# Designs tried in a protein design run: peptides against a protein of PDB entry 6D0Y. Part 38

Target 1, 225 residues: chain A of PDB entry 6D0Y
Amino acid sequence: ETEDHLESLICKVGEKSACSLESNLEGLAGVLEADLPNYKSKILRLLCTVARLLPEKLTIYTTLVGLLNARNYNFGGEFVEAMIRQLKESLKANNYNEAVYLVRFLSDLVNCHVIAAPSMVAMFENFVSVTQEEDVPQVRRDWYVYAFLSSLPWVGKELYEKKDAEMDRIFANTESYLKRRQKTHVPMLQVWTADKPHPQEEYLDCLWAQIQKLKKDRWQERHIL

## One batch from the design tools (peptide; made by RFdiffusion4, then SolubleMPNN)

Design b2_p13_1_s2 (from b2_p13_1, 6 letters changed)
Fold by OpenDDE base, seed 1:
Structure b2_p13_1_s2 (fold): chain B 225 residues (1-225), chain A 13 residues (1-13)
Amino acid sequence: as target 1 above (225 residues)
Amino acid sequence: SSALEALEKAALA
């Protein structure tokens, strides 16, 4: 395949086709594997680009990477390294929306057998450990907690099945931080209706409650968070 | 796996 054709194939995967998505992904993984000797760098850049810029295709590209990783473990490692570098660059540039999405992408890679559960747990431990640093602004500490909690819908089940004790520790640390962090006075933003008032929660407290409910429901989502 | 090692190395750096 030519470089231009590879770009087209990668960008258009998951679109309307006569074949199943699974079949198309398997086929594309085979094509990419065969072309790695000639186009490894280009393929790596393309996959990183679509993973970053096409959030609507998150599960498509995590699955593709999973299939490719099964064929070439070295390339899978290089891809993960590139994604982590991009995450660090996003954080450095204060692009927090991109950064949180990259964390979610990496989280779903656990389900695709690209990243092992212990490694993801270690990453989340590092995130939550930021809350214990005194020389970091609260807004940044809050972001790491947000990134952790908002990724659990994608990976919480897998992590608790394999590393429940470690995850409980992370949860305990998170809860402790949420209790002691400075919060705005949300009562002033309450919606008062004719029947009864609807108290609003601070955004991290609200997310925490949602994740705890998800955990109690054994990580089965019944509605979009 | 290589990916596992890569993530751990990057995350703990």
Scores: peptide ipSAE 0.048, ipTM 0.765, DockQ to the pose 0.021
Fold by OpenDDE base, seed 4:
Structure b2_p13_1_s2 (fold): chain B 225 residues (1-225), chain A 13 residues (1-13)
Amino acid sequence: as target 1 above (225 residues)
Amino acid sequence: SSALEALEKAALA
């Protein structure tokens, strides 16, 4: 495969075809594995790029990385390292939108057996621990909580299956922070019922409520958050 | 940050 062809294959995976997505991903993983000796650096960069820039294909590319990791463990490690570097760079640049997506991507890599569940739990523990640090702007504290909560639709089930006690601790700390933080209310349409008016909640409180419901439903999502 | 340090220590499966 040429570099240009590899780019095309990687960027277009998941598009409609006569074959199943699963078969296409297996095929692509095989092609990429075979070309690693010649194009490892390019393939790595391409995967990092699509992982960062194509959020609509998150599960496609996490699955692809999972397949590649199974074929070549070293490459999987290099990819994760690259993604971590990118996350760090995004945070340093205050690009919180990109950063939160990268956290979601990394979270789904747990489901793909690329990142160990305990490591992801440890990451989230440290995310929420930022809320307890002194001399930290609330915007950053809020972001880490948001990054944690917004990633749970992808990985919450797996993490609770393996680390329920630790996850409960993280939830408790999150709840504590949400109660004491300064709230910025954004005008939005309220869900109104005649019997019980719903108070307006800001974005983190809303997300918290949604995640709590998701947790109660044993992480079976019935709607897009 | 502690969060970034945790990422660096992530174990691969």
Scores: peptide ipSAE 0.047, ipTM 0.763, DockQ to the pose 0.019
Fold by OpenDDE base, seed 2:
Structure b2_p13_1_s2 (fold): chain B 225 residues (1-225), chain A 13 residues (1-13)
Amino acid sequence: as target 1 above (225 residues)
Amino acid sequence: SSALEALEKAALA
C-alpha cells in the first residue's frame, strides 16, 4: 500500500459500501497491520489526525483502533500515547474543544478494549483533583470537571462496572466542587411564556443533573447529550 | 499493558 492509498482508506472508512462497516473495519485493520512495518509513523499520524478532525466518525475510529490494538498491542499503546500528547498540546494551545473531544475519544477507547478501566479512572481522578488546586482560575477547574462529566456517556457504564468505589469517590468530589464553585447562570431564551418549569441551571449543574440521571438509568442513554 | 502504561505515564506527567 502507498501512503496516499492508506490515507484514502482511513479517511473514507465508514462511507457507503457494499460490505458491512464491521467487515470494512476488520479489513482495514488487516491492511494497516500489514503495513505497520513500513508505514507505522504515517499510520499513527493519520489515525491521530482523523481521530481529532472527524468527530462524526468517533466510534468508527475507536473501533478501528481497537481492532488494531488486538492485532498489534504495542501499536495501541503508541497510539494512546500519541493521543495523550495531542491532548496536552491542545490544552497548551487553549483548544479546549479539541481537548474535550480527545478525552471523549479516549473514553470510548475503553469500550474498545484499548484503554483499561483503571487507567481511565486514574485520568479522571487527576482531572477532578484539579478542583482542589489553589490559586488557579475557576475556568480551569470547570473545564476538567466538564471534560470528565461530558465523557461519561461513553465510558461511565464500564467504569462503574469495574471501579465503582473509585468512581463514587470521584463523583463525591465533583459534587462537592459543584456546590461550592461560583456559578454564572445564562438565562434561557423564553419566547412564549415567562414560566419556567425548572429553575435556571448553570451549564455544569445541568450537565451534572444529566449525568446523574444517566447513572440512575444504569448508563442506558435515551438521547445523545 | 502497553496502552495502560502509556496512559498512566502520560497522565502522571
Scores: peptide ipSAE 0.047, ipTM 0.761, DockQ to the pose 0.020; fails the geometry check
Fold by OpenDDE base, seed 5:
Structure b2_p13_1_s2 (fold): chain B 225 residues (1-225), chain A 13 residues (1-13)
Amino acid sequence: as target 1 above (225 residues)
Amino acid sequence: SSALEALEKAALA
């Protein structure tokens, strides 16, 4: 396969086809694996790019990476490393929207057996530990809590199944922080809420309530928007 | 796995 053809295949996966999505992903994984000896760097860059720039295809590309990781563990590792580097760069550049999406992407990689549940728990423990940092702006503390909570719709079920005690500790620390922090008003889309009207609430408190409801519902989202 | 090691390293950093 040529580089241009690989780009086309990667970018167009999930589009209308005579075959099932699963079949197409398996086929593409095979093609990409075969081309790794010649186009490893290009494939890595392409996957990082589409993972970052095509949020509407998040589950498609996490699944693809999962299939590739199963075929080549080293490549899977390199991809995760690249995504973590991108996350760090996004944070340095104050691109918090990209950063939070990258955390969500990494979270869904747990479901695709690319990232182990304990490792994701450790990352979230690290995030929530920022709330205990001294002499830092609250906006920093708030962002890491937001990144953690907003990623749980993708990975909360798996993490509680595997590491319930550790997750409970993280939740307790999060709740404690939310109770003592200075309240602010930031508009936010309520993606995981019911259609029932409710008073306007502080964005992190609102998100916390949504996640608590999701947890109570055993991590099954009941609302289709 | 390599991916596991990568994330663990990142989490510790």
Scores: peptide ipSAE 0.048, ipTM 0.765, DockQ to the pose 0.020

Design b2_p13_1_s3 (from b2_p13_1, 8 letters changed)
Fold by OpenDDE base, seed 2:
Structure b2_p13_1_s3 (fold): chain B 225 residues (1-225), chain A 13 residues (1-13)
Amino acid sequence: as target 1 above (225 residues)
Amino acid sequence: SEAMKALEEAALK
């Protein structure tokens, strides 16, 4: 494929087709691999862009990257590095929504054999370690915990299968933090009490409960969180 | 942040 067509191919993958998604992804991976010698930088940039800007296609693009990584391991590495750089940039720019999405994307790359489980565990250890830092705003601690917990639907199963002891430690630290952190109540939600069917709950506590349930269910998601 | 520095140093592959 020519450079001019690469963007179209990458952006449109996963859309309505007579072929299966798997077939289309394999085909596209082959096309991209063939073009890497001439258009590596372009392809890298395009993949990073669609990964960021098309969150509805998260699993499509993680799968595509997984296929590419299998074909070209070095390219996969460069892609991960680019995504990490983007994560850092998002955090520096206070774009926390993008940042958390990128963490989720990276998390799903573990399932696609692009990122090793131990590396992801190490990343989450680093995230949760922020809760132990002194003179750090709670909002920052909360965000890292949120980023960790909210990514587990995409990677929790794999991480516990391979690094259960380490994950248990992270969970213990997370639980400890959640118990001791200052909880805020939204005035609008103060009308809700424990006596109601849906009592008021702090958002991280709620997420924690959801993740604990997911863990209990062996990471088999029965409904979309 | 220290966390992000650690991420940079960590081998992800």
Scores: peptide ipSAE 0.039, ipTM 0.747, DockQ to the pose 0.018
Fold by OpenDDE base, seed 5:
Structure b2_p13_1_s3 (fold): chain B 225 residues (1-225), chain A 13 residues (1-13)
Amino acid sequence: as target 1 above (225 residues)
Amino acid sequence: SEAMKALEEAALK
């Protein structure tokens, strides 16, 4: 297949079809595997691009990568490495919106058997450890906590099934940090939402409450977070 | 970027 054709196939996967999504993904994985000898670099770049630019298709592309990883283990590794590099670049460029999305994407790759659960736990341990850094802006600490918590809807179930003790420790550290951090945004936000029956809660406290509920519900999402 | 060190040192798969 031509490079242009591959691009079309990758970009359009998950769209309206007579076949099931699962069958389409399996078929595409087969096509991509067959073309890796000739178009490995192009396919890698395309997958990285759509993973970043089409957040509405997150689970489609994580699943596709999972299927491809099962067919070609080395390629799956190269993809993860590319995504981690992109995450680092996003952080260096202060593109925190892209960075948090990439963390979420990587989190879902655990469910697709592309990233091992212990590795993701280690990443989150590193994120939460930033809360213990001295002489750094709170915004830095807050972002890493946000990145951790906002990713748990995608991977919390898997991580607690395999690494419950470590996750409990991370949660304890997170809770401790949230109790002691400054909440300067609450008064400002309350001014804008003064007419609501419930005052606007600080965004990390709100997210923490949502995640605690999700955990209590055994990671079965009942509401859109 | 330093927060990624543990992931890099661990087996990804």
Scores: peptide ipSAE 0.044, ipTM 0.764, DockQ to the pose 0.019; fails the geometry check
Fold by OpenDDE base, seed 1:
Structure b2_p13_1_s3 (fold): chain B 225 residues (1-225), chain A 13 residues (1-13)
Amino acid sequence: as target 1 above (225 residues)
Amino acid sequence: SEAMKALEEAALK
């Protein structure tokens, strides 16, 4: 395959085809594996780019990387390293929208057997540990908690199956932080109905409640968070 | 931050 053709194949995967998505992904993984000796760097860059810029195809590309990792473990490792570097760069640049998406992407890679569960647990431990840092703005602490909690719909089940004790510790630390952090409530923005008051809950408290419910439901989602 | 330092040192695979 030429570089231009590889780019087209990678960018268009998951679009309408005569074949199933699963078949297309398996086929593409085979093509990419075969071309790694000649186009490794290009393929790596392309996969990182589409993973970052096409969030609507998150599960497509995590699955593709999972298939490719099964074929070439070394390349899978290099891809993860590249994504971690991108996450670090996003954090340094204060690009929090990109950063949180990358955390979600990495989270789903655990389901695709690209990242080990213990490694993801360690990352989340590090995120929640920011809440204990001194001289750090609350907005930054809140972001790391948000990044952790908002990623659990993708990986919470797997992590609790393999590392329940460690996850419980992270949850306890998160709960402790949420109780002690400063909360801003604007009473005048409260929506009142005649029959039921609509309580305005702070966004992290709301997310926490949703995640607790998800955990209680054994990580089976009934609605989009 | 500790998180950033950990990311610099961490191998997730």
Scores: peptide ipSAE 0.037, ipTM 0.741, DockQ to the pose 0.017
Fold by OpenDDE base, seed 4:
Structure b2_p13_1_s3 (fold): chain B 225 residues (1-225), chain A 13 residues (1-13)
Amino acid sequence: as target 1 above (225 residues)
Amino acid sequence: SEAMKALEEAALK
């Protein structure tokens, strides 16, 4: 494949086709593998780009990378390293929305056997450990907790299956932080009932409650009451 | 920053 054609193939994967998505991804992985000797850098850049810019195709591209990793382990490693670099750059640029998405993307790569569960646990341990550091702005502490919690719908099941003790420790540290952190006062909606009026929960508290429910439901998404 | 160090020390695979 030519360089331009590779770009087209990568960008358009998952779109309407006569073939199954799985077959298309397998085919594309084969094409990309064959072209790595000539276009590795370009393919790497393209995959990083679509991973960042097309969040609606997150699982498509994590799966594609998973297939490529199975064919070429070194390339999978290089891709992960590139994504970590991009995550660091996003944080340096205070682009927290991109950064959290990248963490979510990396989380789903665990399901695709690109990142080992212990490695992701270690990453989350590092994230939550920021809450215990001195002279770190709370906004950054909050972000790392948010990045951790908001990624668990994608990877929590896998991590608890393999590293339950470590995950429980991370959860305990997270809970401790959430209890002691300063909450910003913002206008809030309140649920008023005859018996139990309740204020709207702060966003991290709300997320925490949702994740606790998800964990209780064994990481199967259900309607949250 | 400590946050950046945490990322640098994160295991990848």
Scores: peptide ipSAE 0.042, ipTM 0.737, DockQ to the pose 0.017

Design b2_p13_1_s4 (from b2_p13_1, 7 letters changed)
Fold by OpenDDE base, seed 4:
Structure b2_p13_1_s4 (fold): chain B 225 residues (1-225), chain A 13 residues (1-13)
Amino acid sequence: as target 1 above (225 residues)
Amino acid sequence: DEALKALEEAALA
């Protein structure tokens, strides 16, 4: 495959086809593997780019990387390294929305057997440990908690199946932080039309409640968070 | 950032 053709194949995977998505991904993984000797750098860059810029295809590209990782373990490692570098760059550039998406992407790579569950748990432990840092802005603490919680719909089930004790510890620390952090004036956004008005929840508190419900439901989602 | 260290170490292993 030519370099330009590889770009086309990678960008268009998951689109309308007479073949199943799984078949197309397997085929593409084979093509990419065969071309790694000649186009590894290009393929790596392309995969990182689509992973970052096409969030609607998150599971497509995590699956593709998973298939490729199964064929070439070294490349899988290099991809993860590249994604971590991109995450750091996003944080440095204050692109927090991109950063949180990258965490979510990395989380789904656990399901694709690219990242080990213990490694992801360790990362989340580090994220939540930021809440214990002194003399840092709350926005930093909040972001890492948000990054953790907002990724759980993609990986919570897997992590609790393999590291339930560690995850419970992370949850306990998260809950503790959420109780003591400074919150916005939620009462000002309270809904007063109901018989028993319910105050509008702060965004992290709301997310926490949703994740708690998801956990209670054994990570089986019934609605989009 | 220490928050990403664990995953980095895993990737390099």
Scores: peptide ipSAE 0.046, ipTM 0.781, DockQ to the pose 0.019
Fold by OpenDDE base, seed 5:
Structure b2_p13_1_s4 (fold): chain B 225 residues (1-225), chain A 13 residues (1-13)
Amino acid sequence: as target 1 above (225 residues)
Amino acid sequence: DEALKALEEAALA
């Protein structure tokens, strides 16, 4: 395969086809595996790019990476490293929207058996531990809590199935922080258009309530969060 | 960032 052809295959996966998505992903994984000896760097870059730029295909590309990881474990590791590096770069560049999406992407990689559940739990423990940092802006503390909570729709079920005690600890720490944090910027963040009038809630408190409901529903989504 | 150390270490293992 040529580089241009590989790009086309990767970018177009999941689009209309005579075959099932699962079949197409398996086929593409096979093609990519065969071309790794010649195009590893290119394939790695392409996958990182589409992972970042095509959020509508998140589960498609996490699944693809999962299939590739099963075929070539080393490549899977290199991909995760690249994504973590990109996450760090995004944070350094103050691109918090990209950063939070990357955390979600990494979270879904747990479901695809690319990242181990204990590793993700440890990452979230580190995120929530930021709330205990002194002499730092609250916006930093809030972002890491947001990144954690907003990723749970993708990985909460898996993490609670395997690491329930640790997750409960993280939740307790999160709840404690949310109760004591300042809510000075609530009016600035209140962009709600609801059909029925109800009190507007602070965005992290609102997200917390949504996640608590999701947890109560055994991580089965009934509504768009 | 220190908050990413755990996942980074896992990726390198």
Scores: peptide ipSAE 0.045, ipTM 0.780, DockQ to the pose 0.019
Fold by OpenDDE base, seed 1:
Structure b2_p13_1_s4 (fold): chain B 225 residues (1-225), chain A 13 residues (1-13)
Amino acid sequence: as target 1 above (225 residues)
Amino acid sequence: DEALKALEEAALA
């Protein structure tokens, strides 16, 4: 494969094909593995790029990385390292939208057996521990809570299956923080339906309620959060 | 950032 062809294959995976998506991903993983001796750096950069810039293909690329990791464990590790570096860079650049997406991407890599569940739990423990930092803006504390909660739809089931006690502790700490944090005072708006009014809720409180419901439903989503 | 240390260490393991 040429570099240009590899780029095309990686960018177009998941598009309409005569074969199943699973078959295409297995095939592509095999091609990429075979070309690692010649194009390792290029492949790594390409995968990192599409992972960041094509959020609509999140599960496609996490699955691809999972398949590739199974074939070449060292490369999988290098990919994770690169993504973590990118996450750090995003945070330093105050690109919080990219940062939260990267956390979500990494979360789904747990399902693909690229990142171990205990490692992700540890990361989330660290995230929630930011709420205990002193002399920092609340927006920082809020962001890490948001990053944690907003990633749970992708990984909450797996983490609770393997680390339920630790996750319960993280939830307790999160709940405690949400109760004590300062909330912006804005005139409450209500959306009116034919049957019942729905009051406007603060965004983190709203997200928390949704995640609690998701947890209660054993992490089976019924609607888009 | 300390918050990312756990994953970073895991990736290196």
Scores: peptide ipSAE 0.046, ipTM 0.781, DockQ to the pose 0.020
Fold by OpenDDE base, seed 3:
Structure b2_p13_1_s4 (fold): chain B 225 residues (1-225), chain A 13 residues (1-13)
Amino acid sequence: as target 1 above (225 residues)
Amino acid sequence: DEALKALEEAALA
């Protein structure tokens, strides 16, 4: 495969096809594995790029990386390292939208057996520990809580299955912080179905309520078609 | 960035 062809294959995976997505991903993983000896750096860069620029294909690319990691463990590790570096760069550049998405991406990599559950729990412990920092802007504390909570739809089930005690502690610390923080109402673009009008709720409180419900529902989500 | 150390350490190990 030429480099240009690899780019096309990687960018277009998951689009309309006569074959199943799983079959296409397995095939692509095989192609990429075979080309790693000659194009490792290029493939690594391409995967990092599409992971960042195509958020609508998050689960497609996490699955692809999972398949590739199973074939080549070293490459999987290098990919994770690259994504973590990108996360750091995003934070440094104050690109918090990209940063939170990257946290979600890394979270879903746990489901794909690329990142170990204990490692992700440890990261989230560190995130929530930011709420205990003194003399820092609340926006910093809020962001790490947001990054944690907003990632749980992707990984909460797996983490509670393997590290329930640690997760409960993180939740307790999160709840404690949310109760004591300064609350402000920020406009959000959210779709709600309610028969009765509800009081305006602060965005983190709202997210917390949603996550609590998700947890109560055993991490089963309803899909909006 | 300090909060990412745990994951970084795991990835590098």
Scores: peptide ipSAE 0.045, ipTM 0.778, DockQ to the pose 0.019

Design b2_p13_2_s1 (from b2_p13_2, 7 letters changed)
Fold by OpenDDE base, seed 4:
Structure b2_p13_2_s1 (fold): chain B 225 residues (1-225), chain A 13 residues (1-13)
Amino acid sequence: as target 1 above (225 residues)
Amino acid sequence: MQKAIEELEKQAS
């Protein structure tokens, strides 16, 4: 009964209410904290599940975890460990769609003071370092660059505020890679768009341009990525 | 990659 109630609360948080979202999240965090002594494992599993399966509520659940982490640091740590484990499993299984989402989720946890900026920078450094690996497919290199760039809308501001020099190095390495990588699909698209003033760009080049603009705009999203 | 993951895990611990 209690477990079912917790599941309902966790799954439905962020839905329309007479109270503010923040108030509801604080309330839920309090309820969950109180129940951790008896239902820690269940709560942990529930949060991991909804975090992975409800991407539309990403910021809701990262905020919730942030609130819980503030109340119970140990639980916050266990949650991060669980998500990292899931990321590793996704990568091993070549489930790159889930993996990239998990990276984005972890990125937003930096804003919620669950993950420290230096740790996230280290992760991104390792992602971009894949571009320098020998005897690996370009698709692998491309994915890690994509995972990095596509996560920056959620964490770029915080990382540049805390680790601007390191981020600049990562950006330089990324730019260098993007200039030298093979772009096999662009010429084919150009054949059909030759008369258009704005031909289609390769997806990573397009994303790079968007992120560069976002960076220039001080990480304020005034355009659709 | 593993190094960065381990660093995150250390923080979480």
Scores: peptide ipSAE 0.023, ipTM 0.668, DockQ to the pose 0.019
Fold by OpenDDE base, seed 3:
Structure b2_p13_2_s1 (fold): chain B 225 residues (1-225), chain A 13 residues (1-13)
Amino acid sequence: as target 1 above (225 residues)
Amino acid sequence: MQKAIEELEKQAS
């Protein structure tokens, strides 16, 4: 395959097809594996790019990476390293939206047997530990909590199946932080419907409630977060 | 975060 064709295949995977998604992904993984000797760097860059720029295809690309990792473990390792570097660079550049996408991507890689569950738990422990740091702006603390909570729809089930005790501790720490953190502008953001004004729920509190419900439902999604 | 990232890097190596 030509380089341009590879880009097209990677960008279009998961779109409507006569074949199953699984079949298409397996086929693409084979094509990419065969072209690694010639286009390894390009393929790495492309996969990293779609991981952060196409969040609607998150699970498609993590699955693709999982299949590719199974075919070529060394490449899988290089890909994970590249993603970690990208995460560090994004955080350093204050590109927090990209960073969140990368955390979610890494999270779902656990389901695809690319990243071990204990490693992801350790990452989330470190994220939540930021809430305990002294002289750190709340906005930074909130971001790491957001990054953790917003990633759980992709990996919460797997992590609780393998590391329930550790996850419960992280949840307890998160809940504690959410109770003591300051909330801004909630009284000013009220919905004046019916006979009573209703304050808007703070975004992290709302997310926390949604995640708690998801956890209660044994991580079976019943609504779009 | 640094510790967790290092752990991921170990797995990738």
Scores: peptide ipSAE 0.029, ipTM 0.672, DockQ to the pose 0.019
Fold by OpenDDE base, seed 2:
Structure b2_p13_2_s1 (fold): chain B 225 residues (1-225), chain A 13 residues (1-13)
Amino acid sequence: as target 1 above (225 residues)
Amino acid sequence: MQKAIEELEKQAS
């Protein structure tokens, strides 16, 4: 495959096709593997780029990387390193939206068996440990908790299957923090009707409740009509 | 966090 063609293939994967998505991903993984000797750097760059630019295809690209990792472990490692580097850069640049997305992406890479569960647990332990830092703004603490919690839909099942005790400790620490942190006075912003109140919930508390429910549901997400 | 990132990098390498 030519370099330009590879770009097209990578960008368009997951779009409408006569073949299944799984088949297309497997095929593309094979094509990319074959071209790694000649275009490793280009392929790496392309995958990193689309991973960042096309968040709607998160699971497509994590799956693709998973397939590639299975074929070429070294390349998978290089990709992870690149994404971690990007995470570090986004944090340095205070691009927290990109950063949290990258955490989710890395989380799903655990689900795709590209990143080891213990490594991700360690990352989340470090995230939640920020809540224990003495002289940092709460917004920083909140962000790391948010990054952790918001990533669990992609990795919670795997982490609890592999590291349930460690995850329980992280959850306990998270819960403790959420109970003691300063919250916006949500009650003052509540909407009330004559027959039913519409209470608002602080965003992290809401997310926590959602994650607790997800955990209770064995990390199975249900679609709402 | 830095240690965790390093762990990920180590795992990837």
Scores: peptide ipSAE 0.025, ipTM 0.674, DockQ to the pose 0.019
Fold by OpenDDE base, seed 1:
Parts: structure tokens; C-alpha cells; sequence
Structure b2_p13_2_s1 (fold): chain B 225 residues (1-225), chain A 13 residues (1-13)
């Protein structure tokens, strides 16, 4: 059955092949486009599923979606909407590992010309704005900052190239929050040496430092973050 | 379409 074949192709793309990955992706995009009139819903579900279940193939599937979006803009939009809905559902279900992954996935879709840079900036503005919400747990604020910062390795370059002023504002707000948030547990997490106690760096502060370094290096990674 | 799918499957085998 054609539907089963599509599932197989989508799931196995990027694996051992006699052809190049680029060739296979282009071919698959063409096949999927041709079948959209008959199997749009199924294809949409399949792509969403593999995107979520196979994080090791993130760039493969973002690229595939990028190619498909170039062929069928409407479908690309529907895919993005589906992924955003999934993100919302993940957050609602307190599945924060999936949620942060989805943010990364969406971030990489900017590089694939599926999501416009201004839209991603707006999303990150929304994330960082949570830090300004009153009467919410710090853990909630921290998570959105984490989701933002941890996604920048995937999209920071593009966003700063196109929306540097807006990004600087987001960074300023982030820095301000990081300075004022509670870090009461940090002093308790210290590596003690005979000569000098070394405080364990707080995870968001550590990530912030890494991202600042990445930014300084013009988003060219010198090491694995 | 079926032919194209078969070709892709062949390439991936």
C-alpha cells in the first residue's frame, strides 16, 4: 500500500542508501508533494511523529520539511501549526524535555526557510516575557529562559543577522533576569578543595556564559556546548 | 508516484 510505503520512506530517510542524502531528500519531497492531495493528513501526522520520535534526525527532517515547504507552501504552514500545537500540548502535559526539543526543531526550521526570522524572534520575546510575569514560580521563568538560550546554537546566527536590535533587547532582558533571580542553592553546591572552595556554577549562568561566548564568536562553535 | 516510491526504496536498500 502506498501509504505504508510513504511511512517507510519517511522513517528511513537518512539511513544507508546508494544515493546521496540530498538526492534522497529531494526525491522524497517530490513524492510527498505529489501525494498530498490524497494523503495530506497522513503525511502531516507522519512527519510530526518522526520529528518527535527521532531527535537524532532533527536536521534531516527539518531539511525535508524545508524542501517540501518550497514545493507546497500551504503544507509547510500546516506543518508548523501542527508542531506549535504539539509544543503547547507538551507544555500542558509538563513534558518539558519534548517541549525544549520542539523549540529547537522550530528554531532549525528558520534555517530551512520554513519559519521567518521575525516569527521566531517573536516567540523568544514571548518566552523571555515570562520572566516579567508576576506571581509565577521561578522554575517556570527559568524554563523559558533555558528554552530560549539552549535553542540559540541552532538559530542565533540567523536571528542576529536579521533582527539584531530585537535580539539585543531580548538578551538584555535575559541578563537582567539572570542577575535578579534566586540562586540560593548554589552556595550549597560547592567543590571543596584544601586551598579554595570552588562554587558550582548555576546551570543557567553556565549556559548564559556559553551563549555569550558563542555570540562573541559570531555563532561559530568551537566546541560542543 | 508508485514508481517514484519504488525507486526511492531501491535507493535506500
Amino acid sequence: as target 1 above (225 residues)
Amino acid sequence: MQKAIEELEKQAS
Scores: peptide ipSAE 0.016, ipTM 0.549, DockQ to the pose 0.291

